# Ledger of designs, part 28: peptides against a protein of PDB entry 5JNO

Target 1, 112 residues: chain A of PDB entry 5JNO
Amino acid sequence: MVAKFQPPPEYQLTAAELKQIVDQSLSGGDLACRLLVQLFPELFSDVDFSRGCSACGFAAKRKLESLHLQLIRNYVEVYYPSVKDTAVWQAECLPQLNDFFSRFWAQREMED

## One batch from the design tools (peptide; aimed at target 1 E17 Q24 Q38)

Design b1_p22_7_s1 (made by RFdiffusion4, then SolubleMPNN; from b1_p22_7, 15 letters changed)
Fold by OpenDDE base, seed 2:
Structure b1_p22_7_s1 (fold): chain B 112 residues (1-112), chain A 22 residues (1-22)
Amino acid sequence: as target 1 above (112 residues)
Amino acid sequence: SADERLQQILQWTQQFQQQLAQ
């Protein structure tokens, strides 16, 4: 039997937690950014929190990958069905995600 | 690998989405 996948605690969201994030969001793009922080906190840290390398000391990849974006989009579609349209996703969510992520690291570099 | 982990998370998310859509 194939074991059910259980994501690391950093990736786990309950229905209640998702609803809270949605309630805090002002738009689909804002929701996407909040989901980015909640689902992938390792992207905002200097250390790799991967399940297979929690204590190796290697730096995490600081890059948004297609699978990160697809996962976020799946959640956003629950409350904003319009993002099923790729044009809407690329106009309303993708730029906000990229800007948010890049600004975070740009600010951090300036603080160093 | 990181890609394998993300694929697993994606599958989990899809299942979770189906539950939310009920």
Scores: peptide ipSAE 0.088, ipTM 0.674, DockQ to the pose 0.035
OpenDDE base, seeds 1, 3, 4, 5: peptide ipSAE 0.028, 0.065, 0.080, 0.066; ipTM 0.598, 0.650, 0.676, 0.665

Design b1_p22_7_s2 (made by RFdiffusion4, then SolubleMPNN; from b1_p22_7, 15 letters changed)
Fold by OpenDDE base, seed 2:
Structure b1_p22_7_s2 (fold): chain B 112 residues (1-112), chain A 22 residues (1-22)
Amino acid sequence: as target 1 above (112 residues)
Amino acid sequence: SFDERLQQILEWTKQFQQQLAA
């Protein structure tokens, strides 16, 4: 008997949850940004966080990494299959993700 | 179908978690 795989709750979306986010989105790029907030809220936190090792005392950097982008792209692809094309992903989604993330922290820097 | 694609994503998510833990 093979056990059913279930990812950690913070990275798992049901069909209904994904559809809800899609319904709120105006484009593939907009969907990508909404998924970024939903899947990785720690990237928008003022508190230091760790990945893989919490005992070493080192906190992870607030950085939008390749793995984050790939997971987001997988979800976006469900409703926007065109993002399978790297050129489409780089033109429609990737710039919006980077701008959204950068603008968030730029705004926070001005408030500090 | 949508359900099939979602399950494929969940399978990839396993790989994602493994890479984060490495």
Scores: peptide ipSAE 0.114, ipTM 0.651, DockQ to the pose 0.029
OpenDDE base, seeds 1, 3, 4, 5: peptide ipSAE 0.072, 0.025, 0.024, 0.061; ipTM 0.602, 0.577, 0.574, 0.596

Design b1_p22_7_s3 (made by RFdiffusion4, then SolubleMPNN; from b1_p22_7, 12 letters changed)
Fold by OpenDDE base, seed 3:
Structure b1_p22_7_s3 (fold): chain B 112 residues (1-112), chain A 22 residues (1-22)
Amino acid sequence: as target 1 above (112 residues)
Amino acid sequence: SADERMQQILEWTKEFQEQLAK
C-alpha cells in the first residue's frame, strides 16, 4: 500500500473542471495553453514562490520544463488521445505552448 | 478510461510538485 496524500490544489483538476476548460478550448493546442495558465500561474508572475500549498517552493526560473509539459500532456490526453503520439504532441501542442509563453514574456519586456 | 487516467494524474501531482520546487 502507498500512503495517501493531498495533492496541491493548484495542480488538481476534477473531471468536471477539465471538461469546463475543454468546452472553452478550440483545439488540443488551445487546451494545452489554458491548462498552462490554470496549473502554473507562477510561471506568469513576478512572485518567486509557488502558491496555494505549504509544500510549494522557490521558482528559480520562468521557463517551461519537462515536468510542466508532462502534466499538461496528461490532462490533454483525456480528451485528445492523439497527443499520446509524440509527433502529434510536437506538432499540435508544443509550438502553441512555447509561442504563448514566449509572447507573454516578450510583451512584458516591452512594457518594462 | 478517462476517470482512471484522471486518478493516475492526481497520484502523480505531488511528486511533480516536489521536483519542481527544488
Scores: peptide ipSAE 0.101, ipTM 0.695, DockQ to the pose 0.031
OpenDDE base, seeds 1, 2, 4, 5: peptide ipSAE 0.090, 0.026, 0.074, 0.056; ipTM 0.684, 0.608, 0.669, 0.649

Design b1_p22_7_s4 (made by RFdiffusion4, then SolubleMPNN; from b1_p22_7, 12 letters changed)
Fold by OpenDDE base, seed 2:
Structure b1_p22_7_s4 (fold): chain B 112 residues (1-112), chain A 22 residues (1-22)
Amino acid sequence: as target 1 above (112 residues)
Amino acid sequence: SADERQQQILAWTQEFQEKLAQ
């Protein structure tokens, strides 16, 4: 019998880890931002994925995809059931997530 | 309960990992 699949550590959270993040959060929107950093650290990496392939012209694009946002939303819903309402999600979490992500990279671009 | 939440989290993570891999 094959063992049940375990997700990679970079995406895996335990109940205890989630509780810890919640305890550090001031709101649902704040929780969402903290989850973004915890679940998807690769989106904040300085690694240049195009370095190894100059011939193909590949350039890594850093963006928040719908699946990233949906996973974060599922975690937030555990402690903030109100975000099941799309209007609440769009008002309380999405603006904070997008602003946090964009401002992060804007600040990094100014650092030489 | 904590155990139920743990199982739910693992299920979600697995589901989205598979979708992201496509």
Scores: peptide ipSAE 0.051, ipTM 0.619, DockQ to the pose 0.030
OpenDDE base, seeds 1, 3, 4, 5: peptide ipSAE 0.021, 0.039, 0.025, 0.049; ipTM 0.591, 0.589, 0.575, 0.601; seed 1 fails the geometry check

Design b1_p22_8 (made by RFdiffusion4)
Pose (drawn by RFdiffusion4):
Parts: structure tokens; sequence; C-alpha cells
Structure b1_p22_8 (pose): chain A 97 residues (1-46, 62-112), chain P 22 residues (1-22)
């Protein structure tokens, strides 16, 4: 309806790059976590799993798991897995010391 | 090819994915 949305260049993936991540993915949730790692490594250094970031991941995930267009599917599968992955990563880091 | 990512983060991801696959 309104406009063409494109992510910033630093978060743009080629179709080939997206296909490769998908090929390694076990599920939609796993794809979502792998995309979080690839797209936003700055989120893992010295939370900001904020809405724009999550939507970008969802947009990529939907290319191969179109049922994720249903918000209930996003909330049931991908979103809990992303938050748990992120929480686990940071707790693991907290505990190193 | 994919971007360069911290090895420890990738190991963590693989370990987390293996847990969820179980």
Amino acid sequence: MVAKFQPPPEYQLTAAELKQIVDQSLSGGDLACRLLVQLFPELFSDRKLESLHLQLIRNYVEVYYPSVKDTAVWQAECLPQLNDFFSRFWAQREMED
Amino acid sequence: PLREIDPELLAFLEAYSAEKAS
C-alpha cells in the first residue's frame, strides 16, 4: 500500500546469503536465532531486542516460513525462541565470571 | 559467503539448537 521498505545496507542480506542460513536451519525458530546472530552481532557485545530488530528478522523468516505472517505463529514459535536464546547467551556470559 | 561471527557465539548457538532439537 504505502512504500518500499528496505533495511539499512548493513542488515541487507542477498537471496543467496538468506538461502544458505535457511539450509542450516532446523526450524523457523532456529532460523530466527541464526538471523539474530548474523544480522546483529553488536547485540552480543559490551535487552535491545527491540521491535525494529525483531521485525527485520521476522521479514526474513517469512520468506521461507510464510505461516510466520500469522502473528500467533510468530509468537508461538519464533519469538519465545529468540528471547530464550538471547537470555541464555547473556546468562552464560554473566556466569563466566 | 556468510559474515564473520564470533566463534564462541556460534558454538553457543549450535549447543542451544541441539538442546531444542532434543

Design b1_p22_8_s1 (made by RFdiffusion4, then SolubleMPNN; from b1_p22_8, 9 letters changed)
Fold by OpenDDE base, seed 2:
Order: structure tokens, then sequence, then C-alpha cells
Structure b1_p22_8_s1 (fold): chain B 112 residues (1-112), chain A 22 residues (1-22)
């Protein structure tokens, strides 16, 4: 048996918060992208201040790591149990997450 | 409550989702 995944405190959503995001979502892929934005806004910034230092100016990581994806999947499956199937996750959510994230940075690079 | 998100990012999100739904 695998232990229950416990997100870090900064990424813990209450049932009400999750419901609010779900109410805005039309599909599992939609929900996944909305969760990405809500949980990890630092991934969309040039600098990362999430580490508690406004003066450090650390460069933000521009990649979706396994922790990000696992956390999103855990929340998505609450309302879309089908994503517990890896094939469904890889077809309905993962491509959308990667595409959304890459398009964001591609657009930013063109504007610079 | 949920953390505040840059409105420009939200706009980009909405545009992307709208495109996927079309």
Amino acid sequence: as target 1 above (112 residues)
Amino acid sequence: SLRAVDPRLLAFLDEYIAEQAA
C-alpha cells in the first residue's frame, strides 16, 4: 500500500477552495490547468519570492516537476476519479498542462 | 481563500481553455 500523498502546507486546499475552482472548470484538463495557476503562481513569474525573501530575487523554475503534477492530479481525482487511471491522466490532463505551460512561456519570450 | 493571481495570467488561462473547448 502507498501512503497518502500529503501536500506541503502552502499547497493545501480546503474543500471549499477546491470546490470554487471546480465550479469554474468544464473538464478534468480544464481543472488541472486552473489548479496549476492557483497552486503554483511562482512558476509563471520571472522571479520567485515564494521562499520568503523579497530581496533575494531568485529566478523562478520554468518546469513542471513531479511534485507539481502529482499534487494537481490528487486534487483533480477528487472530482474526476477517472484520472486515477494513468492512461486517462496522460490523455486528458498531462498534455494540457504541458501545452498551457509551454505556450505561456513561448508568448512571454516573443514579447521580450 | 485562494491566493490572488495576476489578472493577465488569468486572462491567458481563460483564452487557452476557451480554445480547448472550441
Scores: peptide ipSAE 0.705, ipTM 0.952, DockQ to the pose 0.765
OpenDDE base, seeds 1, 3, 4, 5: peptide ipSAE 0.702, 0.702, 0.703, 0.703; ipTM 0.952, 0.951, 0.952, 0.952

Design b1_p22_8_s2 (made by RFdiffusion4, then SolubleMPNN; from b1_p22_8, 8 letters changed)
Fold by OpenDDE base, seed 5:
Structure b1_p22_8_s2 (fold): chain B 112 residues (1-112), chain A 22 residues (1-22)
Amino acid sequence: as target 1 above (112 residues)
Amino acid sequence: SLRELDPEVLAFLDEYLAEQAA
């Protein structure tokens, strides 16, 4: 038996919650984008995370990190097991995630 | 239950996904 991934509590979805998102989704890429928004709403916030640390001056970057992508992929795999194949993930989900995220911020920056 | 999301983010999401489906 292969050990199942256990996400951090703040990124846990119940079966019912995941199903609700899936029911709104038309594809794996669609589901991935919906999961991105649901799991990581902070990535779409104008909140300056640097305010949280006056000592280190850390500023959150507007990018999708490996942890974000891994968590999303794990949930997508539940209903789209084909994304376990890296080639499928890179063709069906990853481009949509990056495109969606980049377009979001491109539009936001244009409106400023 | 699913967390509440920013309506502006949701609007963009729906628009984007509708475009992808077309």
Scores: peptide ipSAE 0.735, ipTM 0.960, DockQ to the pose 0.810
OpenDDE base, seeds 1, 2, 3, 4: peptide ipSAE 0.734, 0.734, 0.728, 0.735; ipTM 0.960, 0.959, 0.959, 0.960

Design b1_p22_8_s3 (made by RFdiffusion4, then SolubleMPNN; from b1_p22_8, 7 letters changed)
Fold by OpenDDE base, seed 5:
Structure b1_p22_8_s3 (fold): chain B 112 residues (1-112), chain A 22 residues (1-22)
Amino acid sequence: as target 1 above (112 residues)
Amino acid sequence: SLRELDPEVLEFLEAYLAEQAA
């Protein structure tokens, strides 16, 4: 048997939850963006996470990290197996994720 | 169940995806 990726508990979706998101999605890229918001709402928050840890000095960056992308890809693959192909992932999902995320913060920064 | 989304984030999401689908 092939070992399957086990996401951290805070990023786990049941089959029913994933299906609900899929039912709202028109494509793999669409699904990816919806998953981004559902799995990582903190990336869209104005909350300064650096305030939570004065000892470590860690400042949360407004960027999509490899872990975020990998988790999203794992779920997208369930209904869009073609994204297992890196070329497909980079053409159909990754550009939309980056574009969506960058536009979100670009707009927020203009309004602020 | 799915977590509740920030209404403003959701609004932006739906607007963006609608634009992509057009």
Scores: peptide ipSAE 0.746, ipTM 0.962, DockQ to the pose 0.809
OpenDDE base, seeds 1, 2, 3, 4: peptide ipSAE 0.745, 0.745, 0.745, 0.746; ipTM 0.962, 0.962, 0.962, 0.962

Design b1_p22_8_s4 (made by RFdiffusion4, then SolubleMPNN; from b1_p22_8, 7 letters changed)
Fold by OpenDDE base, seed 2:
Structure b1_p22_8_s4 (fold): chain B 112 residues (1-112), chain A 22 residues (1-22)
Amino acid sequence: as target 1 above (112 residues)
Amino acid sequence: PLRELDPEVLAFLDEYLAEQAA
């Protein structure tokens, strides 16, 4: 068996910290969006130095990668075990994550 | 640990989730 995945320190939440986020959440999808912002603030920041550079990873900042989604799912599962089922994850959490993230950047593009 | 977040991001988050809950 593969050992349980341990996220890097910057993505590690204590039980108390996770509980704080859960207390603000109304659903699994809600929790997922809050975790996205809390865990990966770098995905929501503009780095002027890298803007316009296709090789610096700027474009990657506007993508939700499998690793991001997996980390979020791992935390959501603590309070919503049903998301261990891929069908539930894809119905409740993934659509909201993608919609939230895409709308954020759509708005930011209009303001720039 | 919990990280300090951009107020603009948090504002957008709250607005989005409020709309979803309505």
Scores: peptide ipSAE 0.750, ipTM 0.964, DockQ to the pose 0.748
OpenDDE base, seeds 1, 3, 4, 5: peptide ipSAE 0.749, 0.745, 0.745, 0.750; ipTM 0.964, 0.963, 0.963, 0.964

## One batch from the design tools (peptide; aimed at target 1 R34)

Design b1_p23_1 (made by RFdiffusion4)
Pose (drawn by RFdiffusion4):
Order: sequence, then structure tokens, then C-alpha cells
Structure b1_p23_1 (pose): chain A 97 residues (1-46, 62-112), chain P 23 residues (1-23)
Amino acid sequence: MVAKFQPPPEYQLTAAELKQIVDQSLSGGDLACRLLVQLFPELFSDRKLESLHLQLIRNYVEVYYPSVKDTAVWQAECLPQLNDFFSRFWAQREMED
Amino acid sequence: SAELEEAREKALETLDEMNAEAA
């Protein structure tokens, strides 16, 4: 309806790059976690799993798991897995010391 | 940068551990 949305260049993936991540993904949730690592490594260095970031991941995930266009599917499968992956990463880091 | 690449590797290690537990 309104406009063409494109992510910033630093978060743009080629179709080939997206296909490769998907090929390694076990599920929609795993794909979502792999995309979080590839797209936003700055989120893992010294939370900001904020809405724009999550929507970008969702947009990529929907290319191959179109049922994720249903917000209930996103909330049931991908979103908990992303938050638990992120929580676990940071707790693991907290516990190193 | 090297720091962000190290953070990426650590994040992937966490994901591999979670997938191994789920298997």
C-alpha cells in the first residue's frame, strides 16, 4: 500500500545468503536465531532485542516460513526461541566470571 | 571487526548447544 521498505545496507542479505542460512536451519525458530547472530552481532558484545530488529528478522523468516505472517505463529514459535536464545547467551556470558 | 566476529562465534556456540540438547 504505502512504500517500499528496505533494511539498511549493513542488514541487507542477498537471496543467496538467505538461502544458505535457511539450508542450515532446523526450524523457523532456529532460522530466526541464526539470523539474529548474522544480522546483529553488535547485540552480543559489550535487551535491545527491540521491535525494529525483531521485525527485520521476521521479514526474512517469512520468505521461507510464510505461516510466520500469522502473528500467533511468530509468537508461538520464533519469538520465544529468539528471547530464550538471547537470555541464554547472556547468562552464559555472566557466568564465565 | 574482530570483536564482533568473536561475539558472533560465541552466539553460534550457544545456539549449537541448545540444538544439541533438543536433539

Design b1_p23_1_s1 (made by RFdiffusion4, then SolubleMPNN; from b1_p23_1 with E5Q K10R E13Q T14V N19L)
Fold by OpenDDE base, seed 5:
Structure b1_p23_1_s1 (fold): chain B 112 residues (1-112), chain A 23 residues (1-23)
Amino acid sequence: as target 1 above (112 residues)
Amino acid sequence: SAELQEARERALQVLDEMLAEAA
């Protein structure tokens, strides 16, 4: 049997929570973006991640890291199994995630 | 966190705008 990825508890979604997000999504790429917001709201906040974690002192950067993308992909695969194909993931989800994330911060920087 | 919730709301607003432009 192939081992399944187990997300950290802080990034665990119930079936109901995931379904709710899926119901709001128009595509796999849209779902990916909504999952990004749901799982990692700190990436969209001016509040430092280290504010909540004095032990590690890790400062969240305004970038999507491999761990973020992997976690999102794992959830997207539940309803869009085709993203198991890396080519599909790179065509349907990654561009949308990057565009969304970049757009968000570009807009915020203009408002500031 | 209230601050994180506000961040979520702002992010979703941007997403909705992006989706509207793509439609």
Scores: peptide ipSAE 0.704, ipTM 0.949, DockQ to the pose 0.896
OpenDDE base, seeds 1, 2, 3, 4: peptide ipSAE 0.703, 0.703, 0.701, 0.700; ipTM 0.948, 0.949, 0.948, 0.948

Design b1_p23_1_s2 (made by RFdiffusion4, then SolubleMPNN; from b1_p23_1, 6 letters changed)
Fold by OpenDDE base, seed 5:
Structure b1_p23_1_s2 (fold): chain B 112 residues (1-112), chain A 23 residues (1-23)
Amino acid sequence: as target 1 above (112 residues)
Amino acid sequence: SAELQEARERALAVLDEMLAEQA
């Protein structure tokens, strides 16, 4: 049997929560973006992540890291199994995630 | 966190705008 990835408790979604996000999504790429917001709201906040974690002192950067992408992909695969194919993931989800994330911060920087 | 929830709302607004442009 292939070992399944187990997300950390803070990034665990119930079936109901995931379904709600899926119901709001128009595509796998859209779902990926919504999962990004749901799982990692700190990436969209001006509040320093380190404020909540004095133990690790980790400062969140305004970039999508491999761990973020892997967690999102795992959830997307539940309803869009085709993203198990790396080519599909790179064609359908990654561009949307990058465009969305870049657009968000570009817009915020213009407003500031 | 109220601040994180506000961040979510702003992010989703941007997402909706992006999706609308793609339609």
Scores: peptide ipSAE 0.710, ipTM 0.952, DockQ to the pose 0.887
OpenDDE base, seeds 1, 2, 3, 4: peptide ipSAE 0.710, 0.709, 0.709, 0.708; ipTM 0.952, 0.952, 0.951, 0.952

Design b1_p23_1_s3 (made by RFdiffusion4, then SolubleMPNN; from b1_p23_1, 6 letters changed)
Fold by OpenDDE base, seed 2:
Structure b1_p23_1_s3 (fold): chain B 112 residues (1-112), chain A 23 residues (1-23)
Amino acid sequence: as target 1 above (112 residues)
Amino acid sequence: SAELEAARQRALAVLDEMLAEAA
């Protein structure tokens, strides 16, 4: 028996909060991207990356981790059950997430 | 924080731009 994934309290969305994000989304891939922004704003902030270790100068990698993706997928499944199929998740959501995240940081590198 | 909120708004702007190009 596999336990159902339970998000940490800081990443727990209410039904109303999730609905608000869904209402702004045009697709499962779009929803995934918006969830990424709402749940993990630190992934888009230079401040939080630099906070990793002020003493050693370590900066967190700008990468989407498996736990981020798993949490996002769980919320997307509420309104797009088809993403429970790994093939659908990999075709509809993962490319959008990766493209969006890469695009964001590519632009930031040009601006800085 | 204010910094995180600013980051969120920047990210959403990029997303909207990406969606507009794909439309």
Scores: peptide ipSAE 0.704, ipTM 0.949, DockQ to the pose 0.945
OpenDDE base, seeds 1, 3, 4, 5: peptide ipSAE 0.702, 0.702, 0.701, 0.702; ipTM 0.949, 0.948, 0.949, 0.949

Design b1_p23_1_s4 (made by RFdiffusion4, then SolubleMPNN; from b1_p23_1 with R8K E9K K10R T14V N19L)
Fold by OpenDDE base, seed 2:
Structure b1_p23_1_s4 (fold): chain B 112 residues (1-112), chain A 23 residues (1-23)
Amino acid sequence: as target 1 above (112 residues)
Amino acid sequence: SAELEEAKKRALEVLDEMLAEAA
């Protein structure tokens, strides 16, 4: 058997919160990008969360991990069930996510 | 935090620009 994926409590959106994001979105790909921003704002920040802990040794990486993508996909599926098809997810959402994330940091590199 | 809110704002601005160019 395969258990249903459950997001960690800190990433559990209410129906109202999700609806607000959906109402702002024009497509599944757009929704995915907006979810990325709302769920994982730390991926767009230069803040060093390990600054206060020398023992942590954590170094944030500027990349989208499988856990991020899976969590986003789960929410996108609620309003765009077609992304349950991996081919659709890979064609309509993943490229947009990657392009958006790359574009963001490319622009930030130019500004710095 | 304020820093994260600012990051979100900047990210959404980039997204809107990207969407505008694609339209």
Scores: peptide ipSAE 0.711, ipTM 0.951, DockQ to the pose 0.911
OpenDDE base, seeds 1, 3, 4, 5: peptide ipSAE 0.710, 0.710, 0.708, 0.710; ipTM 0.951, 0.951, 0.951, 0.951

Design b1_p23_2 (made by RFdiffusion4)
Pose (drawn by RFdiffusion4):
Structure b1_p23_2 (pose): chain A 97 residues (1-46, 62-112), chain P 23 residues (1-23)
Amino acid sequence: MVAKFQPPPEYQLTAAELKQIVDQSLSGGDLACRLLVQLFPELFSDRKLESLHLQLIRNYVEVYYPSVKDTAVWQAECLPQLNDFFSRFWAQREMED
Amino acid sequence: DALAEKVNATLEEFSAEREAAAH
């Protein structure tokens, strides 16, 4: 309806790059976690799993798991897994010391 | 590079546990 949306260049993946991540993914939630690592490594250094970041991941995930267009599917599969992956990463870091 | 390795190791461990739980 309104406009063409494109992510910033630093978060743009080629179709080839997206296909490769998908090929390694076990599930839609796993794909979502792998995309979080590839697209936003700055989120893992010294939370900001904020809405624009999550929507970008969702947009990529939907290319191969179109049922994720249903918000209930996104909330049931991908979103808990992303938050738990992120929480686990940070707790693991907290506990190193 | 070490942090990237840690993030990826965390992801593999986390995903392996979820795959095992799904079975």

Design b1_p23_2_s1 (made by RFdiffusion4, then SolubleMPNN; from b1_p23_2, 11 letters changed)
Fold by OpenDDE base, seed 1:
Structure b1_p23_2_s1 (fold): chain B 112 residues (1-112), chain A 23 residues (1-23)
Amino acid sequence: as target 1 above (112 residues)
Amino acid sequence: SELQKKVQETLDEFMAEQEAARR
């Protein structure tokens, strides 16, 4: 028997919260991007948190780590079970996440 | 917040473009 995936408490969405995001989404890729915004708003901040902590690394905030992607994927698969297939995840959701995230930071760089 | 406003605007524009591309 496979154990149920359990997100950390800070990233636990209620059924109502998840449904609201799903209702605004037109695809698995759209849902993934909306989940990124809702779950990890800190990844969009350019506040320098590296001050006083070399291990915290400000640059680390500008990349999507495996844990972030795993959490998003587990929520997406609730309504899009096909993303359990890695090939589908890599074709439909992962490119959308990367493109959206990169666009945001590219725009921020242009505004400077 | 101002940051959330910018994020949401980017998201809305991105999703609109993706929807247009799917059709």
Scores: peptide ipSAE 0.663, ipTM 0.939, DockQ to the pose 0.873
OpenDDE base, seeds 2, 3, 4, 5: peptide ipSAE 0.663, 0.660, 0.663, 0.662; ipTM 0.940, 0.939, 0.939, 0.939

Design b1_p23_2_s2 (made by RFdiffusion4, then SolubleMPNN; from b1_p23_2, 11 letters changed)
Fold by OpenDDE base, seed 4:
Structure b1_p23_2_s2 (fold): chain B 112 residues (1-112), chain A 23 residues (1-23)
Amino acid sequence: as target 1 above (112 residues)
Amino acid sequence: SELERKVQETLDEFVAEQQAAAA
């Protein structure tokens, strides 16, 4: 059997924390974007993780990975069960996430 | 911070657009 996805401790939200975000959200797509900001602030940062690490040379990529998306979807499903349907997720949430994330970085690229 | 401000501004604009589309 396949093990249930369990988020790392740093990405585990309590019911109260999630509710606060939901209370600010207008839709499943909006909720997804707010979760993105709250859970993964590092994706919006210019910090180069390899700057001080000559040994690993790891650099964070400015993209939404499957792990990020899956975690967000898991939380969205709590209040919007319809996103369990992949078609709904791809129509209502995924485009919103990509649009929001792209807008942010497009703006940053235009800045000095 | 400045980063937080920029993220929030983008979010606000995004939400405003969604609201306008729903009206």
Scores: peptide ipSAE 0.546, ipTM 0.906, DockQ to the pose 0.833
OpenDDE base, seeds 1, 2, 3, 5: peptide ipSAE 0.545, 0.541, 0.538, 0.541; ipTM 0.905, 0.905, 0.903, 0.905

Design b1_p23_2_s3 (made by RFdiffusion4, then SolubleMPNN; from b1_p23_2, 13 letters changed)
Fold by OpenDDE base, seed 1:
Structure b1_p23_2_s3 (fold): chain B 112 residues (1-112), chain A 23 residues (1-23)
Amino acid sequence: as target 1 above (112 residues)
Amino acid sequence: SELEQRVQQTLDEFVAEQQLAAL
């Protein structure tokens, strides 16, 4: 059997912390978005480190990477086991994550 | 912080709209 995925220490949530987020959530997709905010606040920062060094390549701050998505999915599965099915994850959670994340940056770009 | 407020506001609005659309 495959060992359970263990998140890096900086992205670990206690059962109480996760339950608090779940209690605020109305669906698996909603929970996913709330987890995105709690786990990865750096993805919402306007700080562009690429301005200081063209070789640093830090422009990737506006993209949800595989690791981010996997970590979120692991926590969502605790209360919504159906997202273990990739089809369910892609139908119920991924669209909401992408829409929420895109909305945030679209609003910021319009204000700038 | 201001950033936290912006994120929370976007989240609240997004969730509210999703709930309305689901009715």
Scores: peptide ipSAE 0.578, ipTM 0.917, DockQ to the pose 0.848
OpenDDE base, seeds 2, 3, 4, 5: peptide ipSAE 0.576, 0.572, 0.570, 0.570; ipTM 0.917, 0.916, 0.915, 0.915; seed 2 fails the geometry check

Design b1_p23_2_s4 (made by RFdiffusion4, then SolubleMPNN; from b1_p23_2, 11 letters changed)
Fold by OpenDDE base, seed 2:
Structure b1_p23_2_s4 (fold): chain B 112 residues (1-112), chain A 23 residues (1-23)
Amino acid sequence: as target 1 above (112 residues)
Amino acid sequence: SSLAAAVQAHLDEFVAEQAAAAA
C-alpha cells in the first residue's frame, strides 16, 4: 500500500477553490491547464526577471516536472476519476498540458 | 499584471481551440 499523496501546503486548494476552477472547465484537459495556471504561475514568469534580479538569482524553470503533473492529476481526479487510468491521463490531460505550456512559451519567444 | 493577462488570454484561446475541435 502506498501512502496518499499530500501536496505541499502552498499548493493546497480548498474544495471551494477547486470547484471554482472546475465550474469554468469544459473537460479534464481544460481543468488540468487551468490548474497549471493557478497552482504554478511562476512557470510562466518572464526570463527577464531571472536576468534582472541578480540579488535573488532566481532562474525560472520552463519545464513541467513530475511533481507538477502529479499534483495536477490528483486534483483532476476529484471531478474526472477516469484519469486514474494512466491511459486516459496520457490521452486527455497530459497532451493538453504540454501543448498549452509549450505554445505559451513559443509565442512569448517570438514576441520578444 | 500584464503577465497574468497574457496567460489568461492564452488559456482562453487554447480552450476555444479545444472546444472547436470537439464540436
Scores: peptide ipSAE 0.545, ipTM 0.903, DockQ to the pose 0.779
OpenDDE base, seeds 1, 3, 4, 5: peptide ipSAE 0.541, 0.535, 0.542, 0.540; ipTM 0.901, 0.900, 0.901, 0.901

Design b1_p23_3 (made by RFdiffusion4)
Pose (drawn by RFdiffusion4):
Structure b1_p23_3 (pose): chain A 97 residues (1-46, 62-112), chain P 23 residues (1-23)
Amino acid sequence: MVAKFQPPPEYQLTAAELKQIVDQSLSGGDLACRLLVQLFPELFSDRKLESLHLQLIRNYVEVYYPSVKDTAVWQAECLPQLNDFFSRFWAQREMED
Amino acid sequence: SAVFEAAREQALATLEEMNAEAA
């Protein structure tokens, strides 16, 4: 309806790059976690799993798991897995010391 | 940068651990 949305260049993936991540993914949730690592490594260094970031991941995930267009599917499968992956990463880091 | 690359490797290790537990 309104406009063409494109992510910033630093978060743009080629179709080939996206296909490769998908090929390694076990599920839509795993794909979502792999995309979080690839797209946003700055989120893992010294939370900001904020809405624009999550929507970008969702947009990529929907290319191969179109049922994720249903917000209930996104909330049931991908979103808990992303938040638990992120929580676990940070707790693991907290515990190193 | 090297910092973001090290952070990426750590995040991937966490994901591999989670997937191994789910298997």

